# Ledger of designs, part 38: peptides against a protein of PDB entry 2AKA

Target 1, 299 residues: chain A of PDB entry 2AKA
Amino acid sequence: MEDLIPLVNRLQDAFSAIGQNADLDLPQIAVVGGQSAGKSSVLENFVGRDFLPRGSGIVTRRPLVLQLVNSTTEYAEFLHCKGKKFTDFEEVRLEIEAETDRVTGTNKGISPVPINLRVYSPHVLNLTLVDLPGMTKVPVGDQPPDIEFQIRDMLMQFVTKENCLILAVSPANSDLANSDALKIAKEVDPQGQRTIGVITKLDLMDEGTDARDVLENKLLPLRRGYIGVVNRSQKDIDGKKDITAALAAERKFFLSHPSYRHLADRMGTPYLQKVLNQQLTNHIRDTLPGLRNKLQSQL

## One batch from the design tools (peptide; aimed at target 1 A14 R292 N293 Q296)

Design b2_p19_1 (made by RFdiffusion4)
Pose (drawn by RFdiffusion4):
Structure b2_p19_1 (pose): chain A 299 residues (1-299), chain P 19 residues (1-19)
Amino acid sequence: as target 1 above (299 residues)
Amino acid sequence: SSSFESIWSIMDEIEELLS
């Protein structure tokens, strides 16, 4: 049903101003990743436009409820900017930065208050993800020292919930067994039943190595599987993001890599969008029947 | 108050859809 994701989108809007309540549990996807995992690039490749804040370290300082709606037209709206249509995605980035600073005292700390961004685009499938602060050790920023713990605690508030699917994002050019995202997913989902793995930067692996065993779901098995992507950034004449060319380059990469050609149809951003749309829809279908009565008791 | 009105309206709509 094309209606399930939009229905939950309304619930997320309604609960955007309701503070943390450990018992509230909407069916949704939380994006979890180490700061080096490239999780912004994954989201920007869904949208086809650069729109997320840039900076060293943390990009998301408040949970970003990103609601992607397939549309013939292309624009964005924030729940906190009633009626305004954003057509220039640079302004979208600037609004994320401004609304975040409006809330965060220190210009580098975090807050649990969500920013609700809806994007209508021909480049996207109907899909909703909640992007969360990336994980890191060295609090190299400017307050606070326990920032690693504040981030982990915020992530745990989301992902300890049973209806929260986990999109665990890890770079291929690292020790995947030591992935911050996969480790935290294992702490709350030991059976790997509600974690979807994403492997980024496959084109940056060392010469003569590959991530075939993980992509084939053999080395670190997850019920919902892994999906690999690459960010082969292409810019148009104006120096701006060209998503059609970037997706073609990604497709060329998987078709030409001897380790991945046999999986190419199950890799890449278009396929990832398809998988997330499908899994999120089925998950909502599964949880909606008991939802209205459960919510009443939990509020 | 407006958030709760919206929540209850959505919850009633869910009940109607399941019926």

Design b2_p19_1_s1 (made by RFdiffusion4, then SolubleMPNN; from b2_p19_1, 11 letters changed)
Fold by OpenDDE base, seed 1:
Structure b2_p19_1_s1 (fold): chain B 299 residues (1-299), chain A 19 residues (1-19)
Amino acid sequence: as target 1 above (299 residues)
Amino acid sequence: SEQLEEIEKLLKEIDELLK
């Protein structure tokens, strides 16, 4: 059996090129979370490279379809720039920024038109994620006053689809009961069937507190559970701390923490990547018969 | 279009996987 994730990637590319992506309920994982929840860091940790735009406020302003493909070589390709292979991931970041600005203009507006990025790497499992703009309540700069609702409407276009899994990213150092990610997930997935919880910033929690109850799926139960991760600090990012070293530190964090030691083998970025690969593969398999029929009816 | 041809090809591949 051919890899199912690459098959769906080809479908995504084909439909993106004809501008009909919004009408097809493709099996996919949408990444949702508040601003500064750590979404970009999670994605970069999968690749092991710094390649996503950074900044204050809304960093992701267009959906980013990130297609990770296990390969012996390491390079990136954009659907809008076919034939160009990027081996410098700083150039990848710059291309994302340039392509975003080309469509949204200089006012830091948003666009629902996806950017399609494929990354080949020996360090990744096959995995496709749709990174969505971070939810915000406060416009920054020249953003329109209704930017909160524009972002929400954009997210809803993805997460309301039945075949869309939701990767809800929430920081542990904030009230999880008020998590923007979990709120929107619960709105469209009230039974918690399509939602995977990611808890970031576990290392930034107040002394004497922990997220054990959440990670054990006891506080806000999700069928697909929660996975805790520890991302690089802003200081580490600015200091260009190696992601591989950060992953080792993450492992050490879970193993040495009294509240998380017993969960350590089911925590961390590498485990998250494996789970997402498996979940997406299984989800594609389950939805493939229905997808086939829908595709045939549209031709 | 090239994209439609690709979709048709993918449909055939899906059919083979579903056998």
Scores: peptide ipSAE 0.398, ipTM 0.909, DockQ to the pose 0.494
OpenDDE base, seeds 2, 3, 4, 5: peptide ipSAE 0.389, 0.394, 0.392, 0.373; ipTM 0.907, 0.908, 0.907, 0.902

Design b2_p19_1_s2 (made by RFdiffusion4, then SolubleMPNN; from b2_p19_1, 13 letters changed)
Fold by OpenDDE base, seed 1:
Structure b2_p19_1_s2 (fold): chain B 299 residues (1-299), chain A 19 residues (1-19)
Amino acid sequence: as target 1 above (299 residues)
Amino acid sequence: DEALKQIQALLAEIDELLA
């Protein structure tokens, strides 16, 4: 069984076209995390490009189905504008913002209707992620006072599905016990069977502290474990620091850190991408018989 | 219904993979 991820991508596109959005139990990885947990940076590091909306408050306001496809060429395509190839990733960012605003309006509201974005690149492994709005407790702008619950309800439409894996993104410089990502994951996956932990901001931890116990899967055990990453700082992002250079710095961080050097080969963005590719592929293989039966019963 | 046809085609591919 080869090219299972592209196969599911085509299923996702077809179902999106008929308006099935979040009702489908397709094998997929949903990305969850609190606001500013570093989700966008992780996704951009996979592509090696800046292409996601940035700003204060809730940045992701619609689910983003991000389909990464290994290719000899580099370009992006949206399902809502078929046939248009984007080679400038700033234009990709602008299109996400425009398409979001078209549906949600100017009040920074949210919509459960996904944006489907496919990125072809020689620098990626085949991988599909569903980026979900960041969990927040504080409405911003003209958002309704119950925006927190609206976001939670949206996330639950994805993460409650049995075939949904959960990429829980948590910052290391905050109390892990209060991680929004791990909290929601535990609610829907109490045995930790579907959850992959990502620990960001390891470079921002207080001196004399480390996340070794978490990364070694000793503190809050997940079957699928934890992977630590080091993202670009906000200063680096604003200064347009090259992602390739940032990935090299990440590698250096893990290798040089006394608490993490022994884990270095199982840490970092490149390793995370590889693990997610493998886990998603295997997950699709495992769920495919059930998916087949479900599809046949509906047609 | 083009989307339905695509799903049917994909179902056939799945059947081949599982055979």
Scores: peptide ipSAE 0.417, ipTM 0.912, DockQ to the pose 0.613
OpenDDE base, seeds 2, 3, 4, 5: peptide ipSAE 0.395, 0.406, 0.393, 0.392; ipTM 0.906, 0.910, 0.904, 0.906

Design b2_p19_1_s3 (made by RFdiffusion4, then SolubleMPNN; from b2_p19_1, 10 letters changed)
Fold by OpenDDE base, seed 1:
Structure b2_p19_1_s3 (fold): chain B 299 residues (1-299), chain A 19 residues (1-19)
Amino acid sequence: as target 1 above (299 residues)
Amino acid sequence: SSALQEIQALLQEIDELLS
């Protein structure tokens, strides 16, 4: 069984076209995390481009189905504007913002209707992720006072599905016990069977502290384990630091850190991408018989 | 082709993979 991820991508696109958005139990990875947990940076590091909306408050306001496809060429396509190839990733960012605003209006509200974005690149492995709005407790702008619960309800539409894997993104410089990502994951996956932990901001931890126990899967065990990453700082992002250089710095960080050097080969963004590709592929293979039966019974 | 036709085609591909 080869090219299982592209196969599911085609299913996702087809179901999206007929309005079957969050109701589908397709094998997929949903990305969850608190606001500012570093989700966007992780996704951008996979592509090696800046293309996601940035700003204060809730940045992601619609689910983003990000389909990465290994290709000899580099460009992006949206399902809502088929046939248009984007080679400037700044224009990709602008299109995400425009399409979000078209549906949600100017009040920075949220919508459960996904944006489907496919990125072709020689620098990516085949991988599909559903980026979900960041969990927050504080409404911004003209958001309704119950926006926190609206976001949670939206996330639950995805993460409660049996075939949904959960990429839980948590910052290391905050109490992991209070991680929004791990909390919601534990609610829907109490045995830790569907959750992959990502620990960001390892470089921002207080001197004399480390996340070794977490990364070694000893503190809050997940069947699928934890992977640590080091993202660009906000200063680096604002200064348009090259992602390739940032990935090299990430590698250097793990290799040179006394607490992480022994884990270095199982850390970092490139390793995370590889693991996610493998896990998603295997997950699709495992769920495909059940999916076939379900689809055949409905059509 | 319609989205429904695409789904049917994909189902056939899945059947072939699982056979």
Scores: peptide ipSAE 0.477, ipTM 0.932, DockQ to the pose 0.571
OpenDDE base, seeds 2, 3, 4, 5: peptide ipSAE 0.458, 0.473, 0.463, 0.451; ipTM 0.928, 0.931, 0.929, 0.926

Design b2_p19_1_s4 (made by RFdiffusion4, then SolubleMPNN; from b2_p19_1, 11 letters changed)
Fold by OpenDDE base, seed 1:
Structure b2_p19_1_s4 (fold): chain B 299 residues (1-299), chain A 19 residues (1-19)
Amino acid sequence: as target 1 above (299 residues)
Amino acid sequence: SSALEQIQALLEEIDKLLA
């Protein structure tokens, strides 16, 4: 069985066109994490482009179904504006912001209605991720006082589904026991069967500390393990540091760090992308018989 | 084609993959 991810992408598009059905349990990867955990940077590093909204507070306010497709050409397409090809990724960012505001209004509220974005690129593996709003405890701007619970409820609509894998993004420079991502993952996946851990900000850890035990899957074991990444700093982002250069720096970081050198071949953004592609493909294969039966019952 | 028709077509593709 080949091209399983593109097949599920077409299913996602079809179901999105008829409206979100809460009963739909498509094999997918939901990305969860606290605000500023580094989720957006991880996704942008996969594409090699800056295209996600940036700012203070809650940036992602609608689920973003990001469909990466390996192609000879580079462009993006939205399901809500079919036929329009975006080659400028700044325009992609602006379209995400505009489409978000169209539904949520000016109060920076959230909506469970996904934005479907497909990116064709020679630099990506086939991979579909659902980027979810960052978990927060503090309302910003005109957000409702219960925004924390609204976000949690939205996340639960995805992560409680049996066929949903969870990409839990946690910063290394914070106590993992307090990781919003790992907490929600443990709540819905107590045995750690559906959760993939991503550890960001390894370069921002205090001198004399490291995340070796976490990355070796010894501290908080997950069946699918942990992958460490090093994202661009905020200074690098503001300075428009090239993502390709950042990926080279990430490789150098792991190779030169005494605590991580032995893990270097199983760390970094390129390895993460490969692992996610493989895990999603295998997960689709495993769930396909059940999915077929469910689809038949819906017709 | 309608979304339902697309789903039906995709179901047929899945059936072929599972056969």
Scores: peptide ipSAE 0.392, ipTM 0.903, DockQ to the pose 0.539
OpenDDE base, seeds 2, 3, 4, 5: peptide ipSAE 0.372, 0.383, 0.366, 0.369; ipTM 0.898, 0.901, 0.892, 0.897

Design b2_p19_2 (made by RFdiffusion4)
Pose (drawn by RFdiffusion4):
Structure b2_p19_2 (pose): chain A 299 residues (1-299), chain P 19 residues (1-19)
Amino acid sequence: as target 1 above (299 residues)
Amino acid sequence: STETSEEIDTILDEIHDLV
């Protein structure tokens, strides 16, 4: 049903101003990743426009409820900016930065208050993700020193919930067994039943190595599987993001890599969008029947 | 707020009708 994701989108909007309640548990996807995993590029490739804050270290300092709606037209709206249409995605980036600073005292700390961004685009399938602060160790920023723990605690508030699917994002050019995202997913989902793996930067692996065993779901098995992507950024004449060319370059990469050609149809951003739309829809279908009665008891 | 409560109740009634 094309209606399930929109229905939950209304619930997320309604609960955007409701503070943390450990018992409230909407069916949704939380994006979890180490700061080096490239999780921003995954989201920007879904949208086809650069729109997320840039900076060293943390990009998401408040949970971003990103609601992507397939549309013939292309624009964005924030729940906190009633009625305003954003058509220039640079302004979308600037609003994320401004609304975040409006809330965060220190210009580098974090807050649990979500920003609710809806994007209508021909480049997206109907899909909703909650992007969360990336994980890191060295609090190299400017307050606070326990920032690693504040981030982990915020992530745990989301992902300890049973209806929260985990999109664990890890770079291929690292020790995947030591992935911050996969480790935290294992702490709360030991059976790997509600974690979807994303492997980024496959084109940056060392010469002569590949991530075939993980992509084939053999080395670090997850019920919902792994999907690989690459960010082969292409810019148009104006120096701006060209998503059609970037997706073609990604497709060429998988078709030409001897380790991945046999999986190409199950790799890449378009396929990832398809998979997330499908899994999120089925998950909502599964949890909606008991939802109304459960919510009344939990509020 | 009252408005938020009314909105949540409307959504929950819609979910009930659908199920």

Design b2_p19_2_s1 (made by RFdiffusion4, then SolubleMPNN; from b2_p19_2, 11 letters changed)
Fold by OpenDDE base, seed 4:
Structure b2_p19_2_s1 (fold): chain B 299 residues (1-299), chain A 19 residues (1-19)
Amino acid sequence: as target 1 above (299 residues)
Amino acid sequence: SSSLQAEIQALLDEIDELI
């Protein structure tokens, strides 16, 4: 069972090399959410490193196929520069930015062409995610006025596929009924069969309010449920707060909170990573017979 | 490419061992 995710990673790499990634409907998890929903922080918390672009506006401007691989060593590799091992995750961030700008230019435009990044680490479970551009209504810099539509179109190329699971990232300190992530998920998965909810910013909710009903799957039910997480604040990120310390603080948050204490063992980044590994593995297994037939047709 | 076809065949063989 542990080999299913690496097997699909090899498929992703093979098809990326020929530009045919979009047509195979590979079993995958697409990450969707509004700008500032906390998507990048969730992904960085899995790795335990700061490595994603940061800044104002659209952070992710190309799909990022993030392949996490459990290994005895810690390093990153890009498919576009094979043989170069990155041990400094700041250099990983810079390479993502450079490779993005190489294709999109300096106008902060988007491109549907994926970046394939593999991260080897002793601190990760095998997990592949496709990080997608954050949904926005506000163009920044020299972005075209239709950038919202371009982002939505790009997301739809992934999330409409039957074998695509959707990691819908929503902030708790905003109206969940208006969540961009849950809206797009509901559009393509009206029965909530493919969607996993992630609720961020639980620590930033107003005093006397909580997301208990959401996390208990009672408000907007998803078959695959919801997992709450607590990310580092922007101040903590800028101050280079250690992610391990942040994960300990997250655990403490859930254990100490009256509304979440009873859920604490089914919350937080480590639990989310475990659930995603299991769900992706099971989903790959269920799709393997169909995938085999598709691969056979490519010979 | 012949290389891609060989890789696909190897992946098919691995899948056949798993199902």
Scores: peptide ipSAE 0.389, ipTM 0.896, DockQ to the pose 0.510
OpenDDE base, seeds 1, 2, 3, 5: peptide ipSAE 0.388, 0.374, 0.387, 0.374; ipTM 0.896, 0.891, 0.893, 0.890

Design b2_p19_2_s2 (made by RFdiffusion4, then SolubleMPNN; from b2_p19_2, 11 letters changed)
Fold by OpenDDE base, seed 1:
Structure b2_p19_2_s2 (fold): chain B 299 residues (1-299), chain A 19 residues (1-19)
Amino acid sequence: as target 1 above (299 residues)
Amino acid sequence: SSELQKEIQALLEEIDKLI
């Protein structure tokens, strides 16, 4: 079963190489959320490295197909520069920025053409995620006035597919009923069959408030439930706080919080990674017969 | 492309071992 995710990765790479990424409904997880919801921090916490673009405004401007592969070695490879092994994750960040700018130009526009990044690490489970641009209502800089709709249309190309699971990332310090991630998920998955909720910023909630009812799946029920995480603060990121230390602090947060202690074994980034690996593996297995028939029809 | 068809064929053979 551990080989199912790598099998789909080969399919993703093959179709990406010919520019036909949208033609096959491949089993995948699309990551959706509002701007600054914490999507990039969740992905970096899986790898244990800082490697995603950072900044103000829309940071992710192309889909990023992030293929995590458990390995004895640690390095990254891009599909657009095969054979180049990156061992410095700062160089990985710079390559994402450069490749984004090469296609989108200097106007901070968006492109639906994905970047395919594979990360080999002893610290990851096999997992593939598609990081999508953050939903926004306000154009930044030279962005076109319709950028909100362009982002939405791009997201819809992924999340409307039947075999797409949706990782909906929502901050706890904002009204969850107004979550951009949960709104878009509900539009395309009204029964909550394909959606996994991630609740970030639990450490930034007002004193005397908690997200217990959300995390217990009582407020806005999803079949696949919710997982709470605690990411590094912007101050911690700027201070280069180690991700391993941040994961220990996350565990301590859940264990020490009166509202979350009873959920602590089903919360946090390591548990999220395990759940996503299992759900993706099972989803691939269930879709394989249909995928086989589709592939056969392409010959 | 002929390369894509070869890769699809290889993937089909691998899938058939898993189904």
Scores: peptide ipSAE 0.396, ipTM 0.903, DockQ to the pose 0.510
OpenDDE base, seeds 2, 3, 4, 5: peptide ipSAE 0.371, 0.391, 0.390, 0.375; ipTM 0.894, 0.900, 0.902, 0.896

Design b2_p19_2_s3 (made by RFdiffusion4, then SolubleMPNN; from b2_p19_2, 10 letters changed)
Fold by OpenDDE base, seed 2:
Structure b2_p19_2_s3 (fold): chain B 299 residues (1-299), chain A 19 residues (1-19)
Amino acid sequence: as target 1 above (299 residues)
Amino acid sequence: SAAQQAEIDELLEEIDQLV
């Protein structure tokens, strides 16, 4: 079972090389959420490195196919830059920015053309995620006035596919009923079969409020449930707070919080990573027979 | 390409062994 995710990664790479990426419903997890919902921070917490673009507004402007591979060594590789091993994750960030700007230009526009990044690490489970641009209503800089719809259309290319699982990232310090992530997930998955809820910013909720009912799957039930996480604050990121220390603080947060203590073993980034690995592995197993038949019919 | 087809065929064989 441990080899199913690497096998699908090889399929993804092969199809990306052929340019036929559009026609195959490969089992994957698309990460969706509003701007500043904490999507990129969740992904960086899995790797334990700062490697994603940072800033105000739309940071992710192309789909990022992030292939995490458990390995004895730590390095990254891009599909567009074969043979180059990145051991400095700051260089990984710079390459994502450069490759994004090469395709989108300097106007902060978006492109549906994915960046394929593989990260080998002893600290990761085998996991493939597609980080998607954050949903926004307000154009920034030289963005076109219809940027909201362009982002939505891009997201729909992924989340409408039956074999796509949806990681819906919502901040706890915002009205969950208005969550962009949960809205789009409900539109394409009305029965909540493909959606996994992630609740970020639990540490930034107003005093006397909590997300207990959400995390207990009572407010907006999803078949796959909700997992709460605590990401580094923007101040912690700017101060280069170590991710390992942040993960320890996250564990402490859940254990010490009266509303979350009983859920603490089913919360946090390490638990989320395990759940996603298991969910993706099972999903691949269930979809592979159908994929095989489709592939054979196209050959 | 023939190389890409061979890679896909190999992957299909691996799928058949895992399923």
Scores: peptide ipSAE 0.237, ipTM 0.845, DockQ to the pose 0.599
OpenDDE base, seeds 1, 3, 4, 5: peptide ipSAE 0.231, 0.229, 0.225, 0.228; ipTM 0.841, 0.841, 0.838, 0.841

Design b2_p19_2_s4 (made by RFdiffusion4, then SolubleMPNN; from b2_p19_2, 10 letters changed)
Fold by OpenDDE base, seed 1:
Structure b2_p19_2_s4 (fold): chain B 299 residues (1-299), chain A 19 residues (1-19)
Amino acid sequence: as target 1 above (299 residues)
Amino acid sequence: SSSLQEEIQKILEEIDKLI
């Protein structure tokens, strides 16, 4: 079963090479969330490296197909530059920015054309995620006035597919009932069959408040439940705080918090990675007979 | 493309070993 995710990765790469990625209902996990919800930080915490674009406003402007592969070696490869191995993750960040700008131009527009990035690491489980642009209501810089709708339409191309799982990333320090991620997930998955909730910024909640009812799946029930995580603060990122140290601090946060202590073994980034690996593997297995028939019909 | 069809065929053969 460990080879199911790599098998789907080969399909993703084959269809990406011909520009037909959006047309196939491949078993995948799309990551959705508002701007600054903590999506990029969750993905970086899986790898244990800083490698995603950073900045103000819309940072992710193209879908990023992030293929994590457990390996004895650590390096990255892009589908658009096959054979080049990246061992410096800062160069990975720069390549994402350069390849994004090459297609979208200087106006910070968006493009539905994916970037395919594979990361080999001893610190990851096999996992593929599609990081999508953050939902926004306010155009920044030279962005078109309809950028909100362009982003929404792009997200809908992924999340409306029946074989797409949805990783809905919501910050705890905002009204979760108004979460852009949970709203879009509920629109396309009203029964909560395909949605996994991630609650970020639990460490930034007001004193005397907690997200216990959400994390216990009591407030806004999802069949796949919720997982709380604690990302590095912007200060920690700017200070180059090690991700391993941040993961230890996250564990300590859940264990020491009165409202979360009883959930601590089902919280945090390592547990999230494990759950996503298992969910994706099982989902691929369940969809594989239908996928086989679809592939056969294309020959 | 012929290359895509060849890759799909290989993937189908691998799928058939798993199901």
Scores: peptide ipSAE 0.459, ipTM 0.911, DockQ to the pose 0.507
OpenDDE base, seeds 2, 3, 4, 5: peptide ipSAE 0.452, 0.449, 0.456, 0.444; ipTM 0.911, 0.909, 0.910, 0.908

Design b2_p19_3 (made by RFdiffusion4)
Pose (drawn by RFdiffusion4):
Structure b2_p19_3 (pose): chain A 299 residues (1-299), chain P 19 residues (1-19)
Amino acid sequence: as target 1 above (299 residues)
Amino acid sequence: LSEELDELFDAIDEMVEKL
């Protein structure tokens, strides 16, 4: 039903101002990744526009509830900016930065208060993800020293919940067994039943190696599987993001790579969007029947 | 908030009936 994701979108809006309550458990997807995993690039490729803050280290300092709605027209709105329509995605980026600084005392720390961003676009399927601060060790920033732990603690508040599906994002040009995202997913989902794996930067692997075993779901098995993507950034005449060309380059990559051509139809951003839309819809269908009564007891 | 949740609970009930 095309109605399940929108229904949960209303619930997320309603609970955006309700502080942390360990018992509240809406069906949703949390995006988890190490700072080097390229998780922003995955989201920007869904939208087809650069819109996320840029900087060294952390990009998301508050949870970003990103609600993508397929539309004939293209615009964005923040729940905290009632009635305003954003059509220039650079301004969307600037608002994320400003609203974040408005809340965070130090210009580098984090806060659990979410930013609720809805994007209407022909480039997206109906899908909602909660983007969370990326993980890192060296608190190379400017306060606080325990920042690694503050981030991990915030991630755990989301992903320890049973109805929270985990989108674990890992770069292919690293030791995938040592992926921060897959490790934290294993701590809370030992059976791998509610983690969806995304492997980025496949085009950046060392010569003569590939990620076929992981993409085929053999090396680090997850019930919901892995999906590989690449960010072959193309710019138009004005130097801005050209998503049609970028998606074609990604498609050419999978079709031409001897290790991946037989999986090409199950790799890439369009397929990832399809899979997330499907899995999120089915998950909501599964959890909605008991939801109303459960919420009353938990509030 | 209570009025909004009541409306949302009605919407959930209607949606569960369709399932």

